# Designs tried in a protein design run: peptides against a protein of PDB entry 8YR4. Part 39

Target 1, 309 residues: chain A of PDB entry 8YR4
Amino acid sequence: PRGSPALQLVVLICLGLMGLERALNVLVPIFYRNIVNLLTEKAPWNSLAWTVTSYVFLKFLQGGGTGSTGFVSNLRTFLWIRVQQFTSRRVELLIFSHLHELSLRWHLGRRTGEVLRIADRGTSSVTGLLSYLVFNVIPTLADIIIGIIYFSMFFNAWFGLIVFLCMSLYLTLTIVVTEWRTKFRRAMNTQENATRARAVDSLLNFETVKYYNAESYEVERYREAIIKYQGLEWKSSASLVLLNQTQNLVIGLGLLAGSLLCAYFVTEQKLQVGDYVLFGTYIIQLYMPLNWFGTYYRMIQTNFIDMEN

## One batch from the design tools (peptide; aimed at target 1 R185 Q247 T295)

Design b2_p18_4_s4 (made by RFdiffusion4, then SolubleMPNN; from b2_p18_4, 14 letters changed)
Fold by OpenDDE base, seed 1:
Structure b2_p18_4_s4 (fold): chain B 309 residues (1-309), chain A 18 residues (1-18)
Amino acid sequence: as target 1 above (309 residues)
Amino acid sequence: MREQLEKFKKELEKERNE
């Protein structure tokens, strides 16, 4: 934000908090590993209690598994409200200024309420897209990269490869299935609008329908439109279930392969019992943001289309 | 903007609860 040093400081603090969230995503599994190792070694209560208290505190800062529920994430979101309001207002003023630069002929040919609605959609689309890219997509990709590096350095190159292959396959399938699903959703929305339009037209022409005793005919036409809508809705919903199941399968296979390998390395005394628990915890933690990636990707696509119009 | 972000959060919550 050019022109407000206070908002620039808030952006820097938000970026610092994002870095802290990435650090917490690595530290929380490490402290959980350390608890399991201390329990396995029958360590003294004082060391265990300190490590557990530290873990719970770090977990409070990180949040309970949805990236939006942690103290740090909530604090970042709270601070970001001011930046978002400033950015929204700036985009709204730029659009409004641009509308005043347009020709009188353009203004006479359009409904002012439609122009304002397009401007509001455009502003919200741009600023929403930016917020999702910065706070959801980029951090999730960063966490994957950090995870691959971490497992490659502290476990073995094979663990890094398993995570890389699993996450690459997951992302690729998520994109492909989401693009395929988007066709069904567009068809559903088009048929919903057509079904609503038919109902509105029938009700607006109520006097004509009554004059010709055509109520039964209009009801049957509306029933056919609903059945067609429900057939598209079913395809949309079934495609979502297929996406979720495909995602679960990929992660389940990655978790299985990595857990078996980790268990083998623990039996070979190359890794500790805590490292097995760390692997499982870290993979599940990487999964939680990724589950939403398909929805984010679809939103990004919709917002780009809404910006081009 | 806030309304669309809330609408989107509601759509996300709807897709999460599906």
Scores: peptide ipSAE 0.014, ipTM 0.529, DockQ to the pose 0.429
OpenDDE base, seeds 2, 3, 4, 5: peptide ipSAE 0.014, 0.014, 0.009, 0.014; ipTM 0.506, 0.534, 0.495, 0.527; seed 3 fails the geometry check

Design b2_p18_5 (made by RFdiffusion4)
Pose (drawn by RFdiffusion4):
Structure b2_p18_5 (pose): chain A 309 residues (1-309), chain P 18 residues (1-18)
Amino acid sequence: as target 1 above (309 residues)
Amino acid sequence: SSDESLNYPFLAFMYAVV
């Protein structure tokens, strides 16, 4: 925010809260390991109670699920509401002030609905791009790197390889499948618009009664168009199911390899009982934000082209 | 419905493994 000082402070607080969320993401599974290790060794009730309370408090600060739930990141959403409102207003006002100074030929040439759709989509694109990228993409790529470092240095050497390969395969397969699916989605959207146009045309022209008893013909043509649309929709949704399945398979293979290696190491007195639940919890925690990367890829590309317009 | 979604049986299975 160029103008107001009160908002730069809010931006800095939001970035600090993002850092704190990354720290909590690292911290909570460690406390879960500590609780399990204390539990297996018959510890007195005092230290166990205090550690349990602390773990619960940390789980409360972190998202109880999917990271979009915690007290942190919600304070962030509140402050970002206050901040993103300013950018939205500024961009809309700049567009509206520029559209009123162009010459007449320009306005006589282009329609109004198309010009206004471009402006609205542009403002939405800038806002969404800022929110998606800064608050949902980079934090996850930071979480993956932090996890790789933690497992490779403080847990063992092989688990770094396991996490690295799993996440690399996940990202590569997601992008590869997503481009194909985008082609299918565009193909389906064009036909959906054509079907809607046919239905609107048949409704507007109540001449079908005049030039024939052609109600049946208009109904049949509508059915054919619906069938074509349904075929394209089935293709697109089946592609979506395949993407979900391949992502799940990759995570499952990573979890299986890590769990087996951790169990074997625990039986050989190299690792403690809590390290198993540490690995499991952390793998699930990494998986949860990764579930929405094909959508982020699609939306970033679309919003980039829209902002360029 | 046309975007990515979370797989609840798979997640439940992951928790069972843990």

Design b2_p18_5_s1 (made by RFdiffusion4, then SolubleMPNN; from b2_p18_5, 12 letters changed)
Fold by OpenDDE base, seed 4:
Structure b2_p18_5_s1 (fold): chain B 309 residues (1-309), chain A 18 residues (1-18)
Amino acid sequence: as target 1 above (309 residues)
Amino acid sequence: SRDDFIDEEFLAEMLKLL
């Protein structure tokens, strides 16, 4: 935000809190590891109680991981409200200025109230997307990189390779399947708009429909349009389930490969039981925000790439 | 992934207005 030092400071604090979330995403699994190791070693109650209390406190700060309602995430979201409002207002003013530069023919062809509703919702959608990219996508990519580095350094290069291959495959398949499903979603939205437009047209021509006793005919035409919409909606929804299941399968395979390797290294006394728990916990923690990655990719693709065509 | 998160239709319509 140029021109407001206070909002610039808030952005810096939010970036600092995002850095703290990255640290928490590593520390929480590490403390959980330490609890498992202390339990295995039958450590003194004072050491165990301190580590458990510290873990619970860190878990309160973290919440469920990236995109969760942890204390740090909530504090960041709270501080970001003013930055979001500044961004929204700037986008709204840009749209409003652009609308005033449009031709009289454009304005006469459109209902001003509908244009304003589209502009308002579109502004909210853009600011929501940008906030989501900054606070979920970028952090998750950072957590993946941190994970690859951490597991490569502290476990073995094979663990870093498994995480790298799993996450690379996950991201690639997420992109490819999302691009593939975008056609079904576009077809659905086009048919939804056509179905809605038909309903609006029929209702605006209510007197004419009444004059011709054509109510049953208009209802039947609307029913046919709904059935056509639902056939496209099913393809969109089924393709989303396929995406989610593909994502789940890739994470499951990565978790399987890494967990088997962890178990093997624990049997060889190269890793501790807690390190097995650390790996599983960290991978599952990465899965939570990554499930949304296809949504964000779609939103970027549909909104930015389709504008150039 | 979720389809319900952002009103992408309104975003696409807004972007077509720009």
Scores: peptide ipSAE 0.071, ipTM 0.705, DockQ to the pose 0.082
OpenDDE base, seeds 1, 2, 3, 5: peptide ipSAE 0.069, 0.042, 0.061, 0.062; ipTM 0.711, 0.685, 0.683, 0.695

Design b2_p18_5_s2 (made by RFdiffusion4, then SolubleMPNN; from b2_p18_5, 13 letters changed)
Fold by OpenDDE base, seed 4:
Formats: sequence, structure tokens, C-alpha cells
Structure b2_p18_5_s2 (fold): chain B 309 residues (1-309), chain A 18 residues (1-18)
Amino acid sequence: as target 1 above (309 residues)
Amino acid sequence: SRDDFIDEEFLKKMLELL
């Protein structure tokens, strides 16, 4: 935010908190590993109790991982409110200024109240999308890279390769299936708008419909439009379930391959039992925010790429 | 993935206004 040093400091603090969340995403699995190892070794209660207490404290700070309501994430969200308000107000003022530069013919052809509602909701949508990109997408990509580096260095190059292949396949399939499903979503939205327009037109012509006793005909035509909409909605919703299931399958296969390899290395005494738990915990932590990646990709593609064409 | 998060129709309409 240019012009407010206080808001610039808040942005820097929020970036620092995002860095802390990345550290917590590594530390929480490490402390969980250490608990499992201490339990396996039958370590003294004082060491175990300290490690468990430290883990629970770190887990309170982290929450469920990226996109969860952990203390650090909540503190970041709280501090970001003023930055978001500044950004929203700046976008609203840019839109409002642009609307005043538009021709009188443009203003006469549109309802001012509808334009303002579009500007407000559109601004909220843009600022929301940007916040999700900055606070969920970029951090998740960072956590993937950190994971690849961590597992390559501390376990074996094969673990880094499994995470790399799993995440690359996950992202690629997420993109491909999302692009495929976007066709169904566009068809659904077009039919939703057509169904709504028919209902509005029928209600605006209420006197004419009543004069002709055509109420039953208009209801049947609306029913047909709803059935057509629901057929397209089903395709959209079923394609979303297919995306989610494909994502789940890829993560499941990566978890299977990595867990089997980890178990093998534990049997060869090259890794500890806690390292098996670390791997599984870290992969599951990556899965939670990655579920949203298809949503964010779709939003970027549909709203920015489709408008240049 | 979720479909309910952003009012994409309003985002598109806003971008069509710019």
C-alpha cells in the first residue's frame, strides 16, 4: 500500500507470519515424529511430557495447516483486515472513477443500482481471490517445495522424487480436469441466467399472464427450464466430485508409494518409526489446502483468461 | 475443490464493466 507506512509495516508483519506458518508446517510433523520416537524408546516422562506440550503448543499456533484457523493464521487474518479494506476501497474508487468516465449512452442503458451492486460484489470477489492466492495458493506451493527439499535431504532422493511426481501429477490433473469441467459450469451458468430471465419476464408480465389465464403455462415453461438447468447442474456437480476423487486418488497413491518406501527403510533401520509418521502427516497437511487449488485455478481461468478472448 | 466460494458472475460482470 503506497502512502501508508503503517499499512506497509502490517504487510511485512503478515509476510513474516506467513513465513512462520511455513516453519510450523515442518516443525509440527518433526515434533510428532519425536513423540513417536520417544514413546518407542520408552523415554523418561519429563522428556516426553515436554515434547508433547511443545507439540500441542505448535499445533495450536499452526491449527490444521495452510488455510486452517490456527493462532498464527487468525492473527494474520486480523492484521490483514485493514490492508484488505485499503485495497477494496482503492478498487472501488478506481471502478467509480472509471464509471464516471463512461459515456452518457452507457449510463442511460443501465440501471445505476445494478451497476453499483456489480461493482461492490465484483470488488469483494477480486479482493477475496487475491487474498486466497496470496495466503493459500502461494504458501501451498512453497510448502510443496519445502517438502521436496526436506525429504530429499533428510530421508532419500527417492522420497523427494515421490513428492515431486505426486504433486506435479496432482497439479496437472487438477488443471486438466478443471479446464474440462469449466465447459459444464459455463453451460450451467448460461442456463441459470436464462431460467432466471424467464421467471423475471413472466413476473414483469404478470397482468398479461393473468389476462390470458396463462399461469399454468408459465409455470410449466419455468419447470422445463428448471429441469434443463438441473441436468446441467448435475454435470457440473458430478464433474466436481470427479475432480475431488481424482485429487484424492493421486494423493492416496503418493501416500501409498511414500509410506511403503518409508516402511521399507524403517525395516532396514535407515529411518526411525517416527519418520514414517512424519511423512504421512506432512503429505496429509499438503492435501488440505491443495483441495482448493482447482477452485482458484478455475477462478483465474474463467475470470481473467476468458475475458481476453 | 469448491464451487461456492466466489460470486464469479459478479466478478465477470465487473470485469465486463472495465
Scores: peptide ipSAE 0.077, ipTM 0.745, DockQ to the pose 0.081
OpenDDE base, seeds 1, 2, 3, 5: peptide ipSAE 0.068, 0.051, 0.073, 0.069; ipTM 0.748, 0.728, 0.744, 0.750

Design b2_p18_5_s3 (made by RFdiffusion4, then SolubleMPNN; from b2_p18_5, 13 letters changed)
Fold by OpenDDE base, seed 1:
Structure b2_p18_5_s3 (fold): chain B 309 residues (1-309), chain A 18 residues (1-18)
Amino acid sequence: as target 1 above (309 residues)
Amino acid sequence: SSDDFIDEEFLEEFLKLL
């Protein structure tokens, strides 16, 4: 943020906290591995209790990986409030300045209250999307790369290859299925707007409809428009279920291949029982944020890439 | 994945205002 060294420091602290979250995403599975190994070796209670306490503390810092914000994520979100407010206010002022540069004919053709509502919601949507890109998409891609490197170095090149192939297939199918779904969503939104326009036109002409006793005819036309909308909504929703299931299958196959390989290496005494648990825990941690990747890809594509053309 | 996280209609209308 230009002009505030305090907000620049807050951004640097937030980036440092994001780096700490990446370290926690590796450390939490490692400490969980160590607990399983200590339990398997029948280690003394004092060593086990200290490792469990350390794991629970690290897990408190990380959070649940799904929906439960950890302490580090909550601290980042708290510090980011001031940066978000600065960004929102900057966008609102840019829009407000641009609206004042527009012609009087443009202002007379639009309701000021509708323009302000679009400006406020659009600003919130843009700032929300940018925050989501920075705090969820980029970190998840970083966690994938860190995972590939970690498993390639500390387990075997085969584990790194399984994670690489699984995540590459997951991302590719997410993109391809999301681009396919975008056609259904655009058709749904177009039919929603057409259905709403028909309802508005019928209600604006309510005196004419009442004069001709045409209420039943307008209701039937509105019913036909709703049925057509619901047919497109069903295709959109069914395509979302198909995306989610495809993603689940790819992760399930990667988890199966890697877990079987890990179990084999444990039977060969090349890996410990805890390493099996580490692999499964880390793959599940990667899956949880990736489930939303299709939604973000769609929002970026439809709102930023399609407007440059 | 959820489709309802951001109001795309308002985002498209907002980007057409810019």
Scores: peptide ipSAE 0.030, ipTM 0.712, DockQ to the pose 0.081
OpenDDE base, seeds 2, 3, 4, 5: peptide ipSAE 0.030, 0.029, 0.029, 0.031; ipTM 0.695, 0.710, 0.710, 0.717; seed 5 fails the geometry check

Design b2_p18_5_s4 (made by RFdiffusion4, then SolubleMPNN; from b2_p18_5, 14 letters changed)
Fold by OpenDDE base, seed 4:
Structure b2_p18_5_s4 (fold): chain B 309 residues (1-309), chain A 18 residues (1-18)
Amino acid sequence: as target 1 above (309 residues)
Amino acid sequence: SRDDFIDEEFLEEFLKLL
């Protein structure tokens, strides 16, 4: 926001809070590790109570991790409202100016109220997507890198390799399966629009349909269009379930490999029992925001890449 | 992944307006 020093400061504070969330995503599992170790060692109540209280406080700040409603995330979202409003208003004014530059032929061919509805919803969608990319996708990629570095340095290079391979496979399969499913979604949306258009045309021609007693014929044609739509909807929805299950399997395999390796290193007294809990907790924290990655990749691909062709 | 998050039709129609 070039014109408001106050909004620039708010952006910097939000970036600082985003950095704090990255620190919390590491610290929360570490404190949870420490609780497990202190419980295992039968440590004094004072040390245990302090560590538990500190963990719960950090967990309150973090919430469930990236994309959750933790205190830091809520504070960031609250501060971002004014930046979002500034961005939306700027996009709306750019669109409105562009609409005024368009030819009279373009304006005569379109319903002004429909164009405004598209502009308003599209602006909200774009600004929402950008905010989500900045506050969920980029942070999750950072948390993956932080995880690879952390596990490579403090556990063993093999743990960093497992996280790297698991996350690389997860991202790659998410992209490939999302690209593969995009064709089913496009076919569904095209048939939805065709089904809606048929219903609108039938209702706009209500008098003609009544004149010919063609109500049963129009209902049957609409039924056939719905059945065709539902066949495409099933392919879209089933492909989404397949994506989610593929993602779950990749995370499950990474969790299995890393957990078995961690358990082995604990038996060899190279790691503590709490380190097993740390690994599992950190991987599960990465899974939650990564589940959305396919949604964002699809939205970027479908709306930005497919429009250039 | 979720399909319900953003009204992609409005986003596509919006980008076709730009």
Scores: peptide ipSAE 0.091, ipTM 0.758, DockQ to the pose 0.068
OpenDDE base, seeds 1, 2, 3, 5: peptide ipSAE 0.080, 0.062, 0.078, 0.082; ipTM 0.759, 0.744, 0.748, 0.769

Design b2_p18_6 (made by RFdiffusion4)
Pose (drawn by RFdiffusion4):
Structure b2_p18_6 (pose): chain A 309 residues (1-309), chain P 18 residues (1-18)
Amino acid sequence: as target 1 above (309 residues)
Amino acid sequence: AAAQDAAEAAREAAVKAA
């Protein structure tokens, strides 16, 4: 925010809260391991109670689920509401003030609905791009790297390889499948618009009664168009199911390899009982934000082209 | 377009839940 000082402070607080969320993401599974290790060694009730209370408090600060739930990141959403309102207003006013100064030939040439759709989509694109990228993509790529470092240094050497290979395969397969699916989606959207146009045309022209008893013909053509649309929709949704399955398979293989290696190491007195639940919880925690990357890839590309327009 | 994005997001959430 160029103008107001009160908003730069809010931006800095939001970035600090993002850092704190990353720290909590690292911290909570460690406390879960500590609780399990204290529980297996018959510890007194005092230290166990205090540690349990602290773990619960940390789980409350972190998202109880999917990270979009915690007290942190919600304070962030509140402050970002206040900040993103300013950018939206400024961009809309700049577009509106520019559209009123162009010459007449320009306005006589182009329609109004198309020009206004471009502007609205542009403002939405800039806002969405800022939100998606800064608050949902970079934090996850930071979480993956932090997890790789923690497992490779403080846990063992092989688990770094396990997490690295799993996440690399996950990202690569997601992008590869997503481009194909985008082609299918566009093919389906074009036909959906054509079907809607045919239905609107058949409704507007109540001449079907005049030039024939052609109600049946209008119904038949509509059915054919619906069937074509349904075929394209089935193709697109089946592609979506395949993407979900491949992502699940990759995570499952990573979890299986890590769990087996951790169990074997625990039986050989190299690792403690809590390290098993640490690995499991952390793998699930990494998986949860990764569920929404094909959508982010699609939206980032679309919003980039829209902002360019 | 926004409606189409919203319907796709609902569909994808349903696939994830299944």

Design b2_p18_6_s1 (made by RFdiffusion4, then SolubleMPNN; from b2_p18_6, 15 letters changed)
Fold by OpenDDE base, seed 4:
Structure b2_p18_6_s1 (fold): chain B 309 residues (1-309), chain A 18 residues (1-18)
Amino acid sequence: as target 1 above (309 residues)
Amino acid sequence: EEEEEKRLLEEENELLAA
């Protein structure tokens, strides 16, 4: 934001907190590994208690792997409220000023309420898209890249390859299945609106329906519309279950391949028992944000379509 | 529409998080 040094400092602090979240995503599995190794070695209680306390503190800062539950993420979100409000207000004022520069002929052809609704949708879509890209998509991709680098450097190139193939396949299938699913969701929403419109039309014509004793006919017509809606709703919901199951299968196969390889390297005394636990915990931590990636991708597509209209 | 899409997104996120 040009013109407010305080808001520029808040943006820099938020970027610093995002970097800290990436560091925590690496450190938390490392400390968990160290606990398992110390337990295996029967280390002194003082060393174990310090490592456990440090792990729990780092886990409190990180949260449950869904970025929204960690102290650092909550602090970032809290600080970002003022930046978002400033950005939103600036976009709204730019749109509003541009609307005033438009020709009288453009204003006479459109209802003022429709113009404001387009402006509000455009502002929300732009601000939403930027927020999802910066706070969800980019961090998730960064965590994957950091994970590939970490496993390639500290384990073996084969682990980095497994993570790369697993995450690439996961992202590709998430996109493809989400695009396929979007057709069922659009059909469901269109039928929902049509079903609601029939209910509203029947209720607005209540006197006419009562005069002709057509209540049973209108109820049956509404029932048919509900059955048609539920058939589309089932396809939408079943496609979501298929997405989740496909995602779970890809992660399960990646976890299986990597865990078998870890177990083999532990038997060969090239890795410790804690490194096996680190791999499993790190893959699960990468999975949690990725589960939301389909939602983020869809929101990005919707926001682009809403900006073109 | 936008509130319903947002609600459907929240319900879908709850279904994905469960």
Scores: peptide ipSAE 0.015, ipTM 0.545, DockQ to the pose 0.616
OpenDDE base, seeds 1, 2, 3, 5: peptide ipSAE 0.013, 0.014, 0.015, 0.014; ipTM 0.504, 0.534, 0.554, 0.523

Design b2_p18_6_s2 (made by RFdiffusion4, then SolubleMPNN; from b2_p18_6, 16 letters changed)
Fold by OpenDDE base, seed 2:
Structure b2_p18_6_s2 (fold): chain B 309 residues (1-309), chain A 18 residues (1-18)
Amino acid sequence: as target 1 above (309 residues)
Amino acid sequence: DEEEEERLLKLEQEILAS
């Protein structure tokens, strides 16, 4: 934000908190590993209690693995409210000034309430898109890269390869299936709007429908529109189940391959039992934010297409 | 999680209705 040093400082603090979230995403699994190893080795109570207390504190800072419910994420979200409000107000004022520059002929052809609704939607879409890019998409990609580096450096190179292949396949299939689903969703929305328009037209012409005793005809026409809508809704919902199942299968295969390899190396005494637990915990932790990636990707893609039109 | 899903769904509905 140009012009307010206070808001620039808040942005820098928010970026620092995002960096801290990335560090927590690595540290939490490491501390959990250490607890399992200390329990296996029957370590003294003082070292175990300190490690458990430290883990619980780090887990409180991180939250549910997505970071969304953690203290650090909540603090970031709280601080970001002022930045979002500043950005929203700036976009709203730019849209409003542009609307005043438009020709009188454009204003005479539109209702003032419709113009304001377009301005509000434009402001919410831009600010929402920026928030999703900065706080969800970029951090998720960073966590994947950090995960690949971590497993490549501290585990055998085969683990880094499994995580890389699993995440690359997951992202690729998520994009491809999401693009395929977008066609069904657009068709559903178009048919929903057409069904609503038919209902509104029938209700606005209620007196005419009553005069001609055409109620049965209008009900049957509305039923046909509902059946057509439900056929498209089913395709949209079934495609969502297919996406979720495809994602689950990819993560399941990656978890299977990596867990078998980890178990093998534990039997060869190259890895500890805690390393097996770390791998499983870390993969699940990477999966949690990725579940939302398909939704974010579609929203981003739709907003970019709508800005180009 | 449910509130964030509802916010995402509302935002998606606002975007698709534009």
Scores: peptide ipSAE 0.016, ipTM 0.519, DockQ to the pose 0.074
OpenDDE base, seeds 1, 3, 4, 5: peptide ipSAE 0.015, 0.017, 0.015, 0.016; ipTM 0.534, 0.532, 0.537, 0.522; seeds 1, 3, 5 fail the geometry check

Design b2_p18_6_s3 (made by RFdiffusion4, then SolubleMPNN; from b2_p18_6, 15 letters changed)
Fold by OpenDDE base, seed 3:
Structure b2_p18_6_s3 (fold): chain B 309 residues (1-309), chain A 18 residues (1-18)
Amino acid sequence: as target 1 above (309 residues)
Amino acid sequence: DDEREKRELEEEKKILAS
């Protein structure tokens, strides 16, 4: 944000907190590994208790696993409120200024409520897009890259290759299936709007419907519109299940290949039992945000289309 | 859980897009 050094400092702090979240995503599995190794070695209670306490504290900072947002994520979200409000207000004022620069002919052809709705959609689309890019897409891609580097350096190049191939295939299939699914979602939304419009038009013309005793006819037309909508909704929902299952299969295959390889290296005494647990835990941590990637990709596409209109 | 969370996030996103 140009013009407020305080908001620039808040943005830098938020970026620092995002970096800390990336570090926690690596450290939490490492500390969990260390606990498993200390338990296996029957280490003294003082060392074990310190490592467990440190792990629980790091897990509190990270969040995740319990469906709760971590302390660092909550602190980032809290600090970002002021930046979001500043950005939203700036976009809203830019759109409002642009609407006042538009020709009288454009305003005479539109209702004031439609103009406001266009302005609100434009503001929401821009602010939403920026928030999803900065807080969800970029961090997820960073976590994948950090994961590939970590496994390549501390395990073996083969583990880095498995994670790379698994995540690349996951992202590619997520994009392809999401683009395919978007057609069904658009058709569903168009039919939903048409079904709603028919219901509104029937209710606005209530006196005419009563005058002609056409209530049964209007109900039947509405039923047909609902059946048509449900046929499109089923295609949209079934395509979502297919996406989720495809994602689950790719992660399952990556987890299987990496877990078998890790188990083999543990039998050869090249890795410890804790390293097997680390691999499984880390892959699950990478999977959790990736499950939302299709939703983020779709939202990005929708927001771009809404900005062009 | 992921499907519930996906529905909740799709609902929150419908609210934010609305």
Scores: peptide ipSAE 0.025, ipTM 0.629, DockQ to the pose 0.113
OpenDDE base, seeds 1, 2, 4, 5: peptide ipSAE 0.022, 0.016, 0.020, 0.017; ipTM 0.596, 0.601, 0.592, 0.594; seeds 1, 2 fail the geometry check

Design b2_p18_6_s4 (made by RFdiffusion4, then SolubleMPNN; from b2_p18_6, 13 letters changed)
Fold by OpenDDE base, seed 4:
Structure b2_p18_6_s4 (fold): chain B 309 residues (1-309), chain A 18 residues (1-18)
Amino acid sequence: as target 1 above (309 residues)
Amino acid sequence: DEERERRELEEEAEILAA
């Protein structure tokens, strides 16, 4: 934000906190590995207790891997409120000023309430999309890249390849299945609106329906509309289950391949038992934000479509 | 409609996170 040094400092602090979250995503599995190794070696209680306490503290800072529950993420979100409000207000004022520059013919052809609703949707869409890209998509992609680099450097190139193939396949299938699913969701929403419109029209014409004793006929028409809606709702919900199951299968196969390879290298004394636990923990940790990526991609698509209209 | 789509996205996100 140009013109407020305080908000610029807050943005820099938020970027620093995002960097700290990336560091925590690497450190937490490493400390968990170290606990397992210390337990295996029957290390002194003082060393173990310090490592466990440090791990729990780092885990408190990181949170559950959902990116919203960690202390660092919550602090970032809290600090970002003022930046978001400043950005929103600036976009709203730019849209409002642009609306005032539009021709009188454009204003006479549109209802002021529709114009304001389009402007508000456009502002919410742009600000939501930007916040979403910066705080969820980019960090998740960064964590994947950091993971590939980490496993390639500290384990073997084969681990980096497994993570790369697993995450690339996961992202590709998430996009493809989400695009396929979007058709069912749009059809469901269209039928929901049509079903609601029929209910509203029947209730607005209540006197006419009573006059003709047509209540049973209107109820039956509404029942048919509900059944048609539920058939589309089932397709939407079943497509979500298929997405989740496909994602789970890809992660399961990646976890299987990598865990077998880790176990093999532990038997060959090239890796420690803690490194096996690190791999599993790190893959599961990468999975948690990726599960949201489908919702994420859909929000991006919806927001782009809403900006074109 | 947006608040409803946002709620549906949040509910789908909760279902995906569970």
Scores: peptide ipSAE 0.015, ipTM 0.552, DockQ to the pose 0.546
OpenDDE base, seeds 1, 2, 3, 5: peptide ipSAE 0.014, 0.000, 0.016, 0.015; ipTM 0.503, 0.348, 0.572, 0.551; seeds 2, 3 fail the geometry check

